# Peptides against a protein of PDB entry 5JXT, part 142

Target 1, 319 residues: chain A of PDB entry 5JXT
Amino acid sequence: SLLPKKEINVYIGMSEMQVKWYQKILEKDIDAVNGAGGKRESKTRLLNIVMQLRKCCNHPYLFEGAEPGPPYTTDEHLIYNAGKMVVLDKLLKRIQKQGSRVLIFSQMSRLLDILEDYCVFRGYKYCRIDGSTAHEDRIAAIDEYNKPGSDKFIFLLTTRAGGLGINLTTADIVILYDSDWNPQADLQAMDRAHRIGQTKQVVVYRFVTDNAIEEKVLERAAQKLRLDQLVIQQGRAQVAAKAAANKDELLSMIQHGAEKVFQTKGAFGTMAEKGSQLDDDDIDAILQAGETRTKELNARYEKLGIDDLQKFTSESAYE

## One batch from the design tools (peptide; made by RFdiffusion4, then SolubleMPNN)

Design b2_p20_4_s1 (from b2_p20_4, 10 letters changed)
Fold by OpenDDE base, seed 3:
Structure b2_p20_4_s1 (fold): chain B 319 residues (1-319), chain A 20 residues (1-20)
Amino acid sequence: as target 1 above (319 residues)
Amino acid sequence: MEPFYGARAKRRNAALAAAA
């Protein structure tokens, strides 16, 4: 029988470089961030800010002028300048030692380019598929990963490319490096490993930048997923969840944690305390804290009915 | 140790060398 998947949100502090770039993104559009644009502020401008903040949460090297150089090098700075990379680097060592194999999903093909450099730098053998990968090359990559005795430890995928019905049950660990706005896309990604033919306990690690926009992306995704489930269960087709965030929702997401980010000198949380020197105990603490916060998040939405979930604005979450 | 140049680093360095 297929074991239920274990899903853990892994809450990760920003590196010092991420804090600096997060501040810079907010400062560049400070009038929009403060809501001073009012009705004149375009939804497009807010969406652009959201996209830049999400890039920052993934890796600061997604921005021009963030990466040290010239000359540009691939070194430890690729890891310590992004909180998610610091956690990933420790987690992958543990996963490999356990004899597990891992799927890493991202929305951003440019992040996969960073992860490729990282894999080569650490000596991890990998496969890659994204939206630009030809059909034949996709089949070849899947077959190379799934073959008996494959030396490929990591599969790098864009979430949407991984959603294409492929079987990757030869992996038992799934890392969602970022989240899709559509929680169904993330579920479809998880279902590549968590499917008929899986013989191991599938564990899903969802990376979430703490005190940043990604917490609100996660909350919105969880809300939408619960609403979708309740609509299916109740047969109420009319409850089309407003598919797109409104301006006020986008603004509230941008503002989340912004004040604390502006006040922060250096890194956040465990990244401030230990930086790249995280040990196995630090990872265990992060995972345990994440498991607790995941249960709390799920319990919050499980208590809500359809009507509550439809009215649920990011503000009503804290009452 | 000699610096390691990943695929991104090589592309970026090459782009700078071509612009110089």
Scores: peptide ipSAE 0.580, ipTM 0.930, DockQ to the pose 0.664
Fold by OpenDDE base, seed 4:
Structure b2_p20_4_s1 (fold): chain B 319 residues (1-319), chain A 20 residues (1-20)
Amino acid sequence: as target 1 above (319 residues)
Amino acid sequence: MEPFYGARAKRRNAALAAAA
C-alpha cells in the first residue's frame, strides 16, 4: 500500500547577501512598499516586487552584480550566499547516505541553472527538465532517472514541467525549493513521487524563507488549498476562490517581515549563528522546528471555515 | 586547485568575453 506522504515546511533564514539584496529590492520601491503610491500604484508594480523578493529568497545570484567575479566560478560561495543552498547542501548529503533519491522542484529555470552548477560541483549526478526541454529529451531524462540501478541521484524540475503526469516513483524525497502560487501545482509535483508504484515513505521538504515574502506565499497557498477542499466537500462550487491576489493582499505580502529585514545586520536565524557551517544537529533542529510550525500552520487552517478562508485579511487569524 | 567552472559559470564568462 502507498504510505501517506510526510510534508515538512523547512523554514530557512536568509544569508547576509540575501538580506542585503532583499533590503535593496524594498528600498528601490519604498513608496510602493509603504503604500504611498496610493490608487495610482499598479498591480503590475506590486507583482514585480513580489517576483524580485521571491528571486532573492531563492538565490541572490538571480540578480546581476550579486555573484562574485568576473571571472565567475563555481565554488562554496554558490552555497553560502543562499540560505536554501546551505540547508540543501546538508540535507542532500543526508538523503544520499540514506540511499534515497530526490526530486528538486523550483518555479525558476534560472535557479535550476544554479542547481546544475551546484550538482556538478558536489559530484551529484542529475537529470533536468524544465519548460524549454524538448519532449524527446524529457522522455530520455525520465527514463534515465527511472532506469533500474540509475546512478542519477537528483532530478531537477520546474514545478510546472514536472506536473505533466510523469512517473518518478523511483525517488522517495521531494524538495520544493520554492512554492507555486497554486498549491495544486505543488501537489501535482509531489504526486510524481507519491504515486502507485512507490515502495518507500515519500517525504516532502518545502523550503520557506523565514521572515520573508515566502511565508505569505505559503500561507496563501495553504489557505487556498483548504478553501478548495472545503468547497469540494460542501458542494459549494459557487465559491470561486479568488484566483489572483488583489493589490492589498500583494502589498501586505510585500510588507511582511520588511521592517525586521531593514533592521537586520547580517544573516537571519541559524544562518547568522553558523553560516555555512551547519552540522547534522543543526539540520535536525531546523527539521524539528519546521515539523512543529507545519503542524501549527495546518491546525490554523483546519479550524477556519469557508467564510474565514475567503477573508484574506491578516488581522482575522489572530483573534 | 584550479577554479571549477560549471556550465552556468562558463556561459556567464563567455558572455562577458563577447561583450568586451
Scores: peptide ipSAE 0.580, ipTM 0.929, DockQ to the pose 0.624
Fold by OpenDDE base, seed 1:
Structure b2_p20_4_s1 (fold): chain B 319 residues (1-319), chain A 20 residues (1-20)
Amino acid sequence: as target 1 above (319 residues)
Amino acid sequence: MEPFYGARAKRRNAALAAAA
């Protein structure tokens, strides 16, 4: 029988460079961030801020002028300038030692370009599929990855490209480098490894930048998933349609952790304490803390009814 | 050690050289 998948959120502090860029994004649109734009503030402007903050959480090199150079090089700076890369680097080493194979999903093809440079730099054999990959090349990449005795350790995918019903049960680890606004897209990604033909325990690591917008993206996704489940169970199909965040929700998400980010000099959390020098014990501590917070998050939403789940509780960004 | 250039790094350097 297929073993149930283990899902854990991995909460990761921002690097110093991420903090600086996160501050810069907020400062550039400070009137919108403070809600001073009032009724004139466009939903599009808030969505743009959200997208910039999510890029920052993924990697600061998604912004022009963040990467050291010219000339641009592939070196350790590619890792230590992004908290998620620092954790990924240590985690992949552990995964490889365990004889596991890994799917890495992102919403951002430009992040996959960074991950390709990283894979080559670390000597990891990989396959890649994104939205631009031709159908024949997709088949070839899947077949190459799934081949018995394949030397391909990593499969890099955009979450949307992974949604196409492909079988990747030859991997037992899934890393969601970032979350989709639609939790069903992430589930579909997980289901590429967690499917008939899987022989191992599937483990899913969801990377979440701590004290940042990604916590609220995760919460909203979890809330929506629970709502979708309850709507299916109760036959109330009409409730699922409020997919798009309103202006107030977007503003609350942007404001989450912003004060602490402005007060922070340097990096956050384990990134402040250890930087790129995380050891195996630090990774175990991050994973254990993540497992605890994941259980707490799930327990919070499991107790909520449909009416509670329809209320986006703007827990004030100040609590 | 000689600097390593991944595919992305090469593309970025090439784009700068073409704009100069």
Scores: peptide ipSAE 0.580, ipTM 0.928, DockQ to the pose 0.617
Fold by OpenDDE base, seed 2:
Parts: sequence; structure tokens; C-alpha cells
Structure b2_p20_4_s1 (fold): chain B 319 residues (1-319), chain A 20 residues (1-20)
Amino acid sequence: as target 1 above (319 residues)
Amino acid sequence: MEPFYGARAKRRNAALAAAA
């Protein structure tokens, strides 16, 4: 029988480099961040800011001039300059020691390029599929990963490419390195491991940069998912969840944590305290805190009706 | 230790060498 999947949001502080780049992104568009652009501020500009902030939350090396060099090297700096990489590096060691196999999903193919360099640097055997991967190469990668006795530990996927109905039940761990704006895309990614033929407990780790845009992306995705579920359950097909964030929602998301980011000198949270020296106890604490916050988040949205979930998209601009 | 050059590092170093 297929066991229910366990989902845990893993809340991760920014590295010092991420904080500096996050500040730089906000400062570059400070008038838009402060709402000074008024009605003239384009939705496109706000979407661009959100996209840059999400890149920063993933890895600062997605920006030109962030990576140390020349000469450019693949070394520990690839890990310690991104909070998610620090947590990933420790978590993968644990996962491997447990005899598990892992799917890592991202929205960003350029992040997969960083993860490839990381896999080679750590000696992790991997497969990769993204949106540009040819159909035949996809089949070959899936078959190589799924074969009996496969030495491939990691499968790197873009969330959308992984959503294409493939079976990856030979993995039992799913890492969502980032979240899709559409929670259904993330569910479809999880369902690659959490499907008929799975023999293990599937665990999903969703990485979320704490005190940043990604918390609001997660909240919005959770709200949308709950609304979609309630609409289906109540047969109210007319209550289309607003698929696209409005300008005020985008502005509120951009502003979330911005003040604390501007006030911060150095890294955030556990990244400030431990950085790359994160141990197994620190990982356990992060996972336990994440499990608690995940339960609290779910409990918040489970109590809301359709009307409340529709209003919350409008009122989150005033708190 | 001799520096390790991943695929991204190799591409970036090659791009700099070609622009020089």
C-alpha cells in the first residue's frame, strides 16, 4: 500500500552574500518597494523584482558579479554563499547514509547547473532533466536512474519537466529547492515519487528562505491550493482562484522581510550562528522547527472558508 | 589542493579567455 507522503517546509536563513544581494535588489528599485510608483508602477516591474528576489533566495551566483573570481573555481564557496546549499549539503549526507534516493526540483535550469557542479564536487552521481532535454535523453536518464542497482543517487529536475507523468518511484525523498507559483506543479513533481510502485515512505522537503519573498510565495500557494480544494469539494466551479497576483499582492510580497533585511549585517538565523559549520543537531532543529511551522501553516488555512480565502488575497496588503 | 573546475567554472573561465 502507498503510505501518505510527509511534507516538511524547511525554513532557511540567507547567507551573508544573499543578504547583500537581496538588499541590492531592493535598493535598485526602492521607489517601487516603497510603493512610491503608485498606480503608474507596472505589474511587470513588480514581477521582475519578485523574480530577482527568488533568484537571490536560490543562489546569489545566478547574478553576474556575485561568484568569486576570476579565476572561477568550484569549491566550498558554492555551498556557504547560499543558505539552501548549506542545508542541502548536510541533508544529502543524511539521506545517502539512510540508503535513500532523492529527486531535487527547481524552477530554474540555471540553478540545476549550480547543482550539477555541486554534485560533481561532492562526488554524487546524478541524472538531469530540464525543459531543453530531448525526449530520447529524458527516457535514457529516467531508465538510468530507475534501473535495478542504479548508482545514481540524485535526480535533478526542473519542476515542469518532472511534471510530465514520469515514474520515479525508485526515489523516496523529494526536495523542492524552490516553489512554483502554481502549487499543482509542485504536487505533480511530488507525485513522480509518491505513486503506485513506491515501497518507502515518501518525504518531501520544501526549502523556504525565511524572512524573505519565498514565505509569501509559499503562503499564496497554500491559500490557492486550499481554495482549489474547497471549490472542487463544494462544486463551486465559478470561484476560480485568482491565478495571478495583483500589484498590491506583489508589493506586499516584496515588502515582506525587507526592513529586517536592510537592518541585517551578515547572515540570517542559523546561517548567522553556524553558517557552513551546521552539524546534524542543527539540521534536526531546522527540520523540527520546519515541521512545527508547516503544521501551523496548514492549520491556518484549514480553518478558512472560500470567502475568507478570497478576502485574504486582498487584505494581506494592509497588514 | 589543485583547484577544481566544474562545468560552470570552465565555461566562465573560457569566456574570459576568449574576451581577452
Scores: peptide ipSAE 0.576, ipTM 0.930, DockQ to the pose 0.660

Design b2_p20_4_s2 (from b2_p20_4, 10 letters changed)
Fold by OpenDDE base, seed 5:
Structure b2_p20_4_s2 (fold): chain B 319 residues (1-319), chain A 20 residues (1-20)
Amino acid sequence: as target 1 above (319 residues)
Amino acid sequence: MAPFYGKRARERNAALAAAA
């Protein structure tokens, strides 16, 4: 029988470089961030800010002028300049030591380019599929990963490319490096490992940048998922969850943690305390805290009815 | 240790060298 998947949110502090770039993104559009644009502020402008903030949460090297150089090099700076990479680097060592194999999903193909450099730098053998991967190359990558005795440890996938009906049950760990706006896309991604033919306990680690926009992306995704589940269960097909965030929702998401980011000098949380020097105990603490916060998040939305979940799409729960 | 040049580093360094 297929064991239930274990999903935990891994809340990760920003590196100093991420804080600096997060501040720069907010400062560049400060009038929009403060809501000073009023009715004239375009939804497109807010969506652009959201996209830049999400890039920052993933890796600052997604921005021109963030990566040290010239000359450009692949070195430890690729890791310590992004909180998610610091945690990933430690977590992958554990996963490998356990004899597990891992799928890493992202929305951003350019992040997969960074992860490829990282894999080569660490000597991890990997496969890659994204939205530009030809059908034949996609089959070849899947077959290479799934073959008996495959030496491929990591599969790098865009969430969309991974969603397309593939079987990756030869992996037992799933890392969602970022989250889709549609929680169903993430479910479809993790179901590539959590499927008939899986013999191991599937564990899903969802990386979430703490005190940043990604917490609100996660909350909104969790709310939508619960609403979708309740609509299916109650047969209330007419509750089209408004799939698109409104301007006020986007503004609230952008503002989340912004004050603390502006007040912060250096990194956040465990990244401020230890930076790249995270040990095994620090990872255990992060995972344990993440498991607790995940239970709390789920418990919050499980208690809500359809009508409450619909209202919460309009009311920020933090009044 | 000698610097390591991943794909992105090689591509970016090559682009700079071509623009010089």
Scores: peptide ipSAE 0.602, ipTM 0.935, DockQ to the pose 0.656
Fold by OpenDDE base, seed 2:
Structure b2_p20_4_s2 (fold): chain B 319 residues (1-319), chain A 20 residues (1-20)
Amino acid sequence: as target 1 above (319 residues)
Amino acid sequence: MAPFYGKRARERNAALAAAA
C-alpha cells in the first residue's frame, strides 16, 4: 500500500553573500519597494523584483559578478555562499547514508547547472532533465535512474519537466529546492515519487528561505491550494482562485523581511551561528522547527473558509 | 589540492580567455 507522503518545510537562513545581494536588489528598486511608485509602478517591475529576490534565495551565483574569480573554480564557496546549499549538502549525506534516493526539483535550469557542478564536486552520481532535454534523452535519463541497481543517487529536474507524467518511484526523497507559484506544479512533482509502485515512505523537503520573499510565496501557494480544494469540495466552480498576484500583494511580498535584511550585518539565523559548520544536530533542529512551522501553517489555512481565503489576499498588505 | 573546475567554471574561464 502507498504510505501518505510527509511534507516538511525547511526554513533556511540566508548566507552573508545572499543578504548582501538581497539588499542590493531591494536598494536598486528602493522606490518601488517603498511603494513610492504609486499607481504608476508597473506590475511587470514588481514581478521582476520578485524574480530577482527568488534567484537570490536560490543562489547568489545566478547573478553576474557574484561568483568569486577569475579564475573561476568549483569549491566549498559554491556551498557556503547559499544557505540552501549548506542545508542540502548535509541533508544529502544523511539521505545517502539511509540508503535513500532523491529527486531535486527547481524552477530554474540555471540552478540545476550549479547543482550539477556540486554533484560532480561531491562525487554524487546524478541524472538531469529540464525543459530543453530532448524526448529521447529524457527517456534515457529516466531509464538510467530507474534501472535495478542504478548507481544514480540524485535526479535533478526542473519542476515543469518533472511534472510530465513520469514515474520515479525508485526515489523516496523529494527536495523542492524552490516552489512554483502554482502549488499544483509542486504536487505534480511530488507525485513522480509518490505513486503506485513506491515501496517506501516518501518524504518531501520544501526549502524556504526564512525572513524573505519565499515565505510569502509559500503562504500564497498554500492559500491557493486550500482555496482550490474548498472550491472542488463545495462544487463552487465560480470561485476561481486569483491566479495572479495583484500589485499590492507583490509589494507586500517584496517588503516582507526587507527591513530585517537591511538591518542585518552578515548571515541570517543558523547560517549566522554555524554557516558551513552546520552539524547533524543542527540539521535535526532545522527539520524539527520546520515540521512545527509546517503544522502551524497548515492549521492556519485549514480553519479558513472560502470567503476568508479570498479576503486574506487583500489584508496581508496591511500587516 | 589542485583546483577543481566544474562545467560552469570551465565555461567562464574559457570565455575570459577568448575575450582577452
Scores: peptide ipSAE 0.589, ipTM 0.933, DockQ to the pose 0.663
Fold by OpenDDE base, seed 3:
Structure b2_p20_4_s2 (fold): chain B 319 residues (1-319), chain A 20 residues (1-20)
Amino acid sequence: as target 1 above (319 residues)
Amino acid sequence: MAPFYGKRARERNAALAAAA
């Protein structure tokens, strides 16, 4: 029988460089961030801010002029300048030592380019599929990963490219490096490993930048997922969840943690305390804290009915 | 150890060298 998947949100502090770039993004559009534009502020401008903040949460090197150089090098700075990379680097060592194999999903093909450089730098053998990968090359990559005795440890995928019905049950660990706005896309990604033919306990690690926009992206995704489940269960077709965030929702998401980010000198949380020197105990603490917060998040939405979830704005989450 | 140049590093360094 297929074991239930274990899902853990991994809450990760920003590196010092991420804090600096997060501040810079907010400062560039400070009037929009403060809501000073009112009705005149375009939804497009807010969406652009959201996209830049999400890029920052993934890796600061997604911005021009962020990466140290010239000359440009691939070195430890690729890891310590992004909180998610610091955690990933330690987690992958543990996963490999356990004899597990891992799927890493991202929304951003440019992040996969960073992860490729990282894999080569660490000596991890990998496969890659994204939206630009030809059909034949996709099949070849899947077959190379799934073959008996494959030396490919990591599969790098864009979430949407991985959603295409492929079987990757030869992996038992799934890392969602970022989240889709559509929680169904993330579920479809998880279902590549968590499917008929899986023989191991599938564990899903969802990376979430703490005290940043990604917490609100996660909350919104969890709300939508619960609403979708309840609509299916109750047969109420009329509850078209408002598919797109409104302007006020986007603004509240941008503002989340912004004050603390502006007040912060250096890194956040465990990244401030240990930086790149995280040990196995630090990873265990992060995972345990994440498991607790994941249960709390799920329990919050499980208590809500359809009507509550429809009225549930990002503001009412904290009442 | 000699610096390691991943794909992105090589591409960026090459672009700068071509612009100089």
Scores: peptide ipSAE 0.593, ipTM 0.934, DockQ to the pose 0.668
Fold by OpenDDE base, seed 4:
Structure b2_p20_4_s2 (fold): chain B 319 residues (1-319), chain A 20 residues (1-20)
Amino acid sequence: as target 1 above (319 residues)
Amino acid sequence: MAPFYGKRARERNAALAAAA
């Protein structure tokens, strides 16, 4: 029988470089961030800020001029300049030692380019599929990964490209490096490993940058997922889940953690204390804290009715 | 150890060398 998947949100502090770039993004559009742009501020401007903040949470090298050089090199700086990479690097070593195989999903093909460099740098054998991958090359990559005795440890996928009904049950670990705005896209990604034919416990690690936009992306996704479930269960098909964030929702998401980011000198959390020198105990602590926060998050949304889940106001969940 | 040049590093270094 297929074992239930275990999902753990892994809350990760920003590196010092990420904090600097996050500050820079907010400062560049400070009037927008403060809501001072009034009625003239376009939803497009806020969406652009959200996209830049999400890039920062993934890796600062998604910005021109962030990567050290010239000459450009592939080295430890690729890891230590992004909190998610520091955690990923330690987690992958553990996963490999356990004899597990891993799918890594991202929304950003340019992040997969960084992860390819990382895989080669660490000597991890990998496959890749994204939105630009030809159909034949997708089949070849899937077949190579799923081959009995395949030496491919990692499969790098864009979430949407991985959602296309493919079977990757030869992997038992799923890392969501970032989250989709649509929780169904992430579920479809997980279901590539968590499907009939899986013989292992599937574990899903969802990376979430702590005290940043990604917490609100996660909350929004969880809220939407719960709403979708309740609508299906109650037969209330008329509750059109508000498909797109409104202007005020986007502004609230951008503002989340912004003050603390501006006040922060250096890195956040475990990244401030140990930087790239995380040990196995630090990873266990991060995973344990993540499991606790995941349970709390789920319990928060399980108590909410349809009417509460439709009210995207951050205020109503603290009463 | 000699510096390692991943795909992105090679492409970016090549682009700089072509612009110089």
Scores: peptide ipSAE 0.606, ipTM 0.936, DockQ to the pose 0.662

